# Ledger of designs, part 214: peptides against a protein of PDB entry 3B8E

Target 1, 230 residues: chain A of PDB entry 3B8E
Amino acid sequence: PFLIFIIANIPLPLGTVTILCIDLGTDMVPAISLAYEQAESDIMKRQPRNPKTDKLVNEQLISMAYGQIGMIQALGGFFTYFVILAENGFLPIHLLGLRVNWDDRWINDVEDSYGQQWTYEQRKIVEFTCHTPFFVTIVVVQWADLVICKTRRNSVFQQGMKNKILIFGLFEETALAAFLSYCPGMGVALRMYPLKPTWWFCAFPYSLLIFVYDEVRKLIIRRRPGGWVE

## One batch from the design tools (peptide; made by RFdiffusion4, then SolubleMPNN)

Design b2_p28_2_s2 (from b2_p28_2, 27 letters changed)
Fold by OpenDDE base, seed 3:
Structure b2_p28_2_s2 (fold): chain B 230 residues (1-230), chain A 28 residues (1-28)
Amino acid sequence: as target 1 above (230 residues)
Amino acid sequence: EEERERIYREYKELLEKARKEIEKALKE
């Protein structure tokens, strides 16, 4: 999100503090969960690996897989961002290069795609209105990510959700999202205005996409061990 | 900014407490 903000010079879709909350907060419990996750049924059956070559290959493959998932997460967030801005009169094309005027408090007549003039205060309200749904979208997509991270090769349906810490992590992320979205003062402090309940559902297609993607990937790995998809 | 930092600190403390509780529960 921040990279696109810089490159495209669009209004900031997600606050820096919120990004830090995601990076430091939402990943902590999942990391603990993964440390205590049950071993996959096939791990003990694997032949000894060459520690030099196989480690490098595995690190590259894992990095690529997480990179792809991260791209899907970002796309989900940006989709939500563009929908909200479009509903408020700012089409995606119009947002390109608008940041300079958008962030200038002395310009109170920034026009939207329909010629409506927006004051600085009004622009900031709509910007901060985007932050909460963007964050929630990321959290909802992370639910799928947490579930799929339990196993490298086995399906979630095969491994099961026996790790209570992982389940707790899902609830913790949801509780955090609810707290940041609806707690009094969060709108001012974190620039996250209250979220309409309907926006929670905007992320579900992307969560499903990640889940399906990973299940297909794991299926391919099971059928073709040592393939490029691993 | 100060309020954001306070909230962030409080959140971090809550997470650390939760982590400790989970660790205790796992040791039992």
Scores: peptide ipSAE 0.000, ipTM 0.199, DockQ to the pose 0.095
Fold by OpenDDE base, seed 5:
Structure b2_p28_2_s2 (fold): chain B 230 residues (1-230), chain A 28 residues (1-28)
Amino acid sequence: as target 1 above (230 residues)
Amino acid sequence: EEERERIYREYKELLEKARKEIEKALKE
């Protein structure tokens, strides 16, 4: 998100503290849970492998998969961001290059896509209004991500939800999202203004997309062992 | 088992670091 902010010169969609909350608050428990995940059912059926060479390959493939999922997550977050800004009069195309004027405290007449002028304070309110839904979108998308992380090759339906730590992670990140979104003072402390509950559903298509993507990926892996998609 | 413990320790350290950063950010 921060890289896109720099490259596109758009208003910051997500604050640094919020990013930390995502990385360490929402991803921590899931990451730990992976270490405690049960062995996949197919591992026991595999022939002995060379642990030195195969481990490196697997790590690269896992990293690639997570990279792709991360891109989908980012797209979901940015989609929500752009929708909110559009509802407030800023169309996505208009946001390109707007950062310079957006962040200038002395410019109080930044025009939206419809010619409405926005003060610095008003712009910052809108910006901070976007932080929460961006975060929430990421969390909702992460629900699917966490579920799919239970397995490397097996379908979620095959492996099931046996890891209690992972399940706890789902609730933990949701609780954190609710806390950050609705607790008084978060707008000032974390630059996260309260979010309407309806926005929680905005990310569901992306969660579904990730779920479908991973199931398809795993299906391909099962059908074509040794492929680069693994 | 050892790898799990290592991962857990590493993430615990990261969590503590994050707490400090958040606290710092809240003071600004």
Scores: peptide ipSAE 0.000, ipTM 0.183, DockQ to the pose 0.024
Fold by OpenDDE base, seed 2:
Structure b2_p28_2_s2 (fold): chain B 230 residues (1-230), chain A 28 residues (1-28)
Amino acid sequence: as target 1 above (230 residues)
Amino acid sequence: EEERERIYREYKELLEKARKEIEKALKE
């Protein structure tokens, strides 16, 4: 996510502390649970493989857990960020290169896509308004990602929700998201303004798309073992 | 199994470190 901010030179969609909360607080327990479940499921289904192959599987699982999930989460968060800013008059194209002026407290006439001038304080309010939805979007997308990553080949409907650690992790991250989103003082402490409950649903279409995509991918893998989508 | 346990221990340690960092960040 941070690299996208630098490359696109857009207003910061998520605070550094919130990024730390995501990377360290929300992703860790679910990732551990996924590593456990996937290792167990893949090991149980495969004939007792050479310890070297098990290590490779674990490395791949870690890469999937931290790489793929993180990227999908970031994309979901950015989507929500762009939607919120667009609703406030800043179209995505207009945001490109805007960060320099956006973060300058002495510029109080930054124009949106419709010519409306925004003061520094107004810009920071809308920026901080984006932080919470971005975070919540990551959590909501993470629900789907964690569920789909339980197995490489099995549908979620076939595998079920048997991993208690995963369920606990999902609950914990959701509780954390709710706490950070609605606890008094978080706007000051973490620059996360309270989120309207409706914004929790903004990520659901994206989560659903990821879910459907993964189920289709798994279906293809089952029909064509060793295919390019594996 | 041993490798899995090692990974879990490592991640548990990272989680604990992360929690401490978050706690520090919340106090700043």
Scores: peptide ipSAE 0.000, ipTM 0.169, DockQ to the pose 0.024; fails the geometry check
Fold by OpenDDE base, seed 4:
Structure b2_p28_2_s2 (fold): chain B 230 residues (1-230), chain A 28 residues (1-28)
Amino acid sequence: as target 1 above (230 residues)
Amino acid sequence: EEERERIYREYKELLEKARKEIEKALKE
């Protein structure tokens, strides 16, 4: 997100403090939950393989999953960001290169895509309005990410959700998202303005996409054991 | 502000309900 902010020269979609909250608050517990995940039923039934190659395969699988899912997560966040800005009159194309004028407090007549002039204060309100939905989008996408990472081969429907730590992690990150989104003072403290409940659903298509992608991947693995997708 | 407070209350109630459901599920 920060790299895109620099490269595209767009208004900042998410505050640095909020990013830290994601990294420390929402990612750590889920990561621990994965470490204590119960062994996949098919993995437990498999005969011992070469420990060196198995370790490499697992590392590659984890790296690939985190890389690809991370990209989808970022896309989801930016989608939400662009939707909110578009609803406020700033189309994505218009945002490119706008940061210089956007962040200039002496310019009070920045025009949106429809010719409406925005004061510095108004622009910052809109910017901070984007922070909360961006964060919430990340959390909602993380729900799907965390659930799908439970298994390598089996569907979530086959393996089930028995990891209590995983469930706790989902609850914790959701509670944190709710706290940051709705607690009074967060607009000032973290530059996260209140979020309409409807925005929680904006990330669902991306969560569904991740889920479908993973289920398809797992289906391919089940149908073609030993394939490159495994 | 009033709308925010309403949303906050509603969401808090939902979270509490969810917590209770999770707790129930964990006890089963």
Scores: peptide ipSAE 0.000, ipTM 0.216, DockQ to the pose 0.294

Design b2_p28_2_s3 (from b2_p28_2, 27 letters changed)
Fold by OpenDDE base, seed 1:
Structure b2_p28_2_s3 (fold): chain B 230 residues (1-230), chain A 28 residues (1-28)
Amino acid sequence: as target 1 above (230 residues)
Amino acid sequence: DEEREKIYEEALKKLEEARKLIEKALKE
């Protein structure tokens, strides 16, 4: 997300604190879940495979999966960001290169896509309004990620949600999202203004996409053991 | 089981560090 911000020179979609909350608060539980899955998989693979090579392969596969999922998460967050800004009069194309003027406190007449002028304060409010939904979007997408990470090869439908750690992770992420979104003072402290409940649903298509992607991936792996998708 | 416990403990430590960082950031 931060790289896109730099490259596109768009208004900052995420605050530093929000980024930290994502990295430390939301990514930790998936990592734990995956670590447990790996440990369980390694225990079940009792055949004397070279533990070093198998571990390396598993780490590479996990790294690739995380990279792909992270990219989808970022896309989901940016989608939400662009939707919010578009609803406030800033179309995506107009946001390109707007950062310089957006962040300039002396410019109080930045025009949106419809010619409406925005003061610095108004711009910052709408910017900070994007932080919370972006974060929430990441959390909602991570729900799918956590569910996916429960099983490497089996469908979620086959194994079910019996993992207490997974449930705890989902709860923790949701609670964190709710806290950051609705706790008084978070708008000032974290630059995360309260989120309209409707914005929680903006992430659902992406969660579904990740879910479908993983199910398809797992299906391919099951049908073609040893394929490049493994 | 021992490896799982170790991973869990390490994860908990990281989580605690993360919480401290967030708390520090909130005070800033």
Scores: peptide ipSAE 0.007, ipTM 0.220, DockQ to the pose 0.027
Fold by OpenDDE base, seed 2:
Structure b2_p28_2_s3 (fold): chain B 230 residues (1-230), chain A 28 residues (1-28)
Amino acid sequence: as target 1 above (230 residues)
Amino acid sequence: DEEREKIYEEALKKLEEARKLIEKALKE
């Protein structure tokens, strides 16, 4: 998220503290749960490979899982960010290169896409308003991503939700998201303003889309083993 | 198993560090 912020020169979608909360608070338990996940039935059916190659495969699987999950989460968060800013009058195209003026305390007449002028304080309010839903969106998307990453080839419906640690991780993430979103003082401490309950649902269509996409992908992989889709 | 344990230990350490950071931020 921070790299995209720098590259696109857009207003900061997610605070550094919030990023740390995501990286260290939300992602760790699910990652551990995946590490202890039982081998997929299709992997178990394979002949025992050379221990050296199996270790390498496991490391590669973990790294790919982390990378893919992080990428999808970031996309979901940025989607929510752009939706909120667009709702407040800032279209995505207008946000490109706006950071310099956005962060300047002395500029109180930054115009949105419709010519409305925004004071520095107003801009910071809308920026901080984006932090909470960005975080919540990541958590909601993680629900789908974690379920997806549980299996490489098998459908979620075939593998089932057997990992209790994964389920616990999902609840922990949700509880953390609720705490950070609604606990008094979080707006000041973490620059996360309270989130309207309606924003929790904003990520659901995206999560569903990812879920459906992954199931289709897995179906294709099962039908065409060794294809480019892997 | 040893690698899983190492990953778990590293993860726990990072979690503890994160908790400390959050606690510090909340006290600030």
Scores: peptide ipSAE 0.007, ipTM 0.228, DockQ to the pose 0.025
Fold by OpenDDE base, seed 4:
Structure b2_p28_2_s3 (fold): chain B 230 residues (1-230), chain A 28 residues (1-28)
Amino acid sequence: as target 1 above (230 residues)
Amino acid sequence: DEEREKIYEEALKKLEEARKLIEKALKE
């Protein structure tokens, strides 16, 4: 998000504090949960054909899969960001290159896509309004990510939800998101203004996309052992 | 503040519903 902010010169979609909350608050417990996850039976029972090459291939494939999932997560966050800004009069095309004027406190007549002028204070309110749903979108998408990460080959439907730590991580992440989003004072303290509960569902299509992606990937792995997607 | 509180309570309610659904799914 920060890189896109710099490259595209758009208003900051996600604050540094929210990034830290994701890294420290949402990612740690899931990472621990995965560490305690029992090795998938298909991984443990299958002897590698060549331990050296197969290890390298598996690491590359896992890295690629996580990279792709990460891109989908980012797209989900940015989608929510652009939707909210569009609802407030700023279309995505108009946001490109707008950062300089957006962040200039001396410019109080920045026009939106419809010619409405926005003061610096008004722009910052809209910006901070976007921080919360971006964060929430990431959290909701991470639900899917966490669920799919517990398996390598088996379908989520086959493996089931057995890791209690993972489940706890999901609730902890969600509770943190709710706290940061709706607790009084978070707008001032963390630049996260409250949003309507309906915005929690904006990420669902992307969560579904991640599930479909992972299930298709796993299906290919099951049907084509030794394929490039393992 | 009242609107925020309402939104917060509604969010908590939805989270609780989701929790119940997850618990139900885990028992199946």
Scores: peptide ipSAE 0.000, ipTM 0.205, DockQ to the pose 0.200
Fold by OpenDDE base, seed 3:
Structure b2_p28_2_s3 (fold): chain B 230 residues (1-230), chain A 28 residues (1-28)
Amino acid sequence: as target 1 above (230 residues)
Amino acid sequence: DEEREKIYEEALKKLEEARKLIEKALKE
């Protein structure tokens, strides 16, 4: 998200602190959950393979999976961002290069795509309105990520949701999202204005996409062990 | 801006504390 912000010179879609909250708050618990589940699975099923080679392969696979999922998360967040700005009169094309004028406190007549003038304060309200749904979108997509990462090769339906840690992680992320979205003062502290409940559902298609993608990937791995998808 | 930064730092500290609590709970 930050890279696109820099490259496109668009208004900031997600604050740096919010990004840190995602990284520290939402990604870490899932990572611990996955590490625990992997450790448990490895203890139960496999003789110690060459720890160096298997660790490297696992790290690469995890890195690639997280990279792909992260990209889908970013796309989902940006989609939400552009929808909100479009609803407020700023079409995506108009946002390109607008950052300089957008962030200038002395310019109070920035025009939207329809010729409406926006004060600095109004622009910042719209910007901050985008932060919350962007964050929530990431969290909702992370639900799918957590569920799919529970298993390397098996479908989630085969193992079930017996991992208490995973369930706890999902609830924690959801609680954090709710707290940041609706707790008084978060608009000032984190520049996250309250989210309309309807925006929670905007991320579901992306979560479903990730889920389907991973199930298909796992299906391919099961049918073609040793293929390029591994 | 400075006050906001302080608020953010405090929020990050709280998040870190929460993370530690979760990690502890996961080990138990």
Scores: peptide ipSAE 0.000, ipTM 0.217, DockQ to the pose 0.114; fails the geometry check

Design b2_p28_2_s4 (from b2_p28_2, 27 letters changed)
Fold by OpenDDE base, seed 2:
Structure b2_p28_2_s4 (fold): chain B 230 residues (1-230), chain A 28 residues (1-28)
Amino acid sequence: as target 1 above (230 residues)
Amino acid sequence: DEERKKIFEEALEKLKKAREEIKKALEE
């Protein structure tokens, strides 16, 4: 997220503190739950035919999976960010290169896409309004990610939700998201303004998309073992 | 800034405790 912020020169979609909360909070519990589930999953049930090559392939597959999941999460967050800013009058194209003026405290007449002038304080409010839903979007997308990562080949419907730790992780992430979003003082402390409940639903299409994509991927893998889709 | 730091540190401590509890549960 920070790299995209720098490259695109857009207003900061996700604060550094929020990034730390994601890295240290939301990702770790799921990672533990996945590590536990991997021992029981179909991924580990197959004895490596060649321990050297198969270990390397497994590490590569894990790294690629995490990388892809992270990209989808980021895309979901950025989508929510752009939707909120567009709703407030800033179209995505207009945001490109706007960072310099956006962050300048002395410029109080930054125009949106419709010619409305925004003070520095107003801009910061809308920026911080984006931080919470970006975070929440990541958490909601992570629900799907955790569920799909439970198995390599089997459908979620076939494997079921047997891992209690995974379920606990999902609830913990949700509780953390709710706490950060609605607890008094979080807006001041973490620059995360309260989120309207309706914004929780903005992530659901992405979660569904990931779920469908993964089920299709798994279906293809089952039909064509050893294909490039693995 | 000091208050923000304090709140953040408290939140991290709570999170750390939760992680340790999960770790213990996994080891059992």
Scores: peptide ipSAE 0.000, ipTM 0.242, DockQ to the pose 0.112
Fold by OpenDDE base, seed 4:
Structure b2_p28_2_s4 (fold): chain B 230 residues (1-230), chain A 28 residues (1-28)
Amino acid sequence: as target 1 above (230 residues)
Amino acid sequence: DEERKKIFEEALEKLKKAREEIKKALEE
């Protein structure tokens, strides 16, 4: 988000506070949950491989999968960001290059895509209104990521939801998102203004996309052992 | 702004503490 903010010169979609909340609140529990995940049945049943090459291959596969999922997550977050700004009068094309004027407190007549003028305070309110949904979108997409990451080859339906730590991670992440989104004072303290409950559903198509992507990937791995997607 | 920073820092400390407690609980 910060890189896109710099490159596209758009209003900041996700503040540093929300980034820290993601790193501290949403990434740690999933990482722990994966560490305590039971060995996959396919891994346990596979023939022994060379430890050096197997480790390297696994690291590359995990990195590639996370990279692809990360791109989908980012797209989901930015989609939510652009939808909210569009609903407030700022179409995506208009946001390009707008940051300089957007962040200038001396300019109180920044026009939206429809010619409405926005004061600095109003612009900051709408900017901070985007932070919460962006964060929530990432969290909701991370539900799918967390669930699919428990396996590399087997379908989620085959492995089931047996990891209690994984389940706890889902609840913890959701609770944190709810707290940051709806607790009084979070708008002032963390620049995360309350959002409509309907915005939680904006991430669902992307969560579904991640599930479909992962299931297709796993299906290919099962049907084509040693393939490029393994 | 200073008050916001203070509130943020306090919230962050609480989150860090909670995370550590969760981590400990998960290791048990």
Scores: peptide ipSAE 0.000, ipTM 0.255, DockQ to the pose 0.081
Fold by OpenDDE base, seed 5:
Structure b2_p28_2_s4 (fold): chain B 230 residues (1-230), chain A 28 residues (1-28)
Amino acid sequence: as target 1 above (230 residues)
Amino acid sequence: DEERKKIFEEALEKLKKAREEIKKALEE
């Protein structure tokens, strides 16, 4: 998100505090859950492998897969960001290159796509209004990520939801998102303004997309062991 | 078991760092 912010010169869609909340609340739980994950049922059926070469390949492939999932997460977040800004009069095309004027506190007449002028304070309000939905979108998409990270090769439907830490992670992320979105004072303290409950559902298609993507990936791995998709 | 322990320890270290960064960010 930060790289796109710099490259596209758009208003900042995600604050630093929000990023930290993601790292603390969402990224760590999967890592811990993996440490306590049950062995995949098919591991014992695998032939002995070269531990040095296969470990390196596995780490690279996992990194690529999570990188792709991260891109889908980012797309979901940006979709929500653009929808909110569009509802407030800023179409995506108009946002390109607007950052300089947007962040200038001395310019109080930035025009939206419909010719309405926005003060600095008004612009910051709408910007901060985007922070919470972006975060929530990431959390909702990470529900799918948490579910899929339980297994590398097996389908979630085959392995089930037996990891208590993973289940705890789902609830913890949701609780954190709800707290940051609806607790009074979060707009001032964290620059995350309240989110309409309907916005939680905007991320569901992306969560489903990640889930389907991973299931398809795992299916391909099962059908073509040792392929580049693993 | 050793690998699990390592992953857990690394995750705990990341948690501690993230908490410290959050505290710093809240103080700004």
Scores: peptide ipSAE 0.000, ipTM 0.223, DockQ to the pose 0.024
Fold by OpenDDE base, seed 3:
Structure b2_p28_2_s4 (fold): chain B 230 residues (1-230), chain A 28 residues (1-28)
Amino acid sequence: as target 1 above (230 residues)
Amino acid sequence: DEERKKIFEEALEKLKKAREEIKKALEE
């Protein structure tokens, strides 16, 4: 998200503090879950495959999977961002290169795509209005990621949702999202204005996409052990 | 800025507590 902000010179879609909260809060649970799964798999007396090559392959696969999931998360967040700005009169094309004027406190007549003038304060309100939905979108997409990370090869349906850790992780992320979205003072502290409940549902298609993608990937791995997807 | 820092620190503490709870749950 930050890279696109720099490259496209668009208004900031997600605050630095919020990004930090994502990295520290939401990414840590999947990492712990993966570490636990690795520990559990190591307890399963499979003959030590060449620990160097298998570890490298696993690390690369995990890195690639997280990279892909992260990309889908970013796309979901940006989609939400552009929808909100479009609803407020700023079409995506108009946002390109707008950052300089957007962030200038002395320019109080920035025009939207429809010729409406926006004061600095109004622009910042709209910007901050985007932060919460972007964050929530990431969290909702991470629900799917957590469910996916529960199983390396098996379908989630085969192992069931008996993992208390997964349920706790989902609850924690949801609680964090709710806290950041609705707790008084978060709008000032994190520049996240309260989210309309309807925006929670905007992320569900992306979560479903990730879930389907991973199930298909796992299905391919199960059917073609040793293929390029491993 | 100080108030923001305080709120952020409180949020971080909550996250740390949640992390510890998750860790405990993983150890069970």
Scores: peptide ipSAE 0.000, ipTM 0.238, DockQ to the pose 0.201

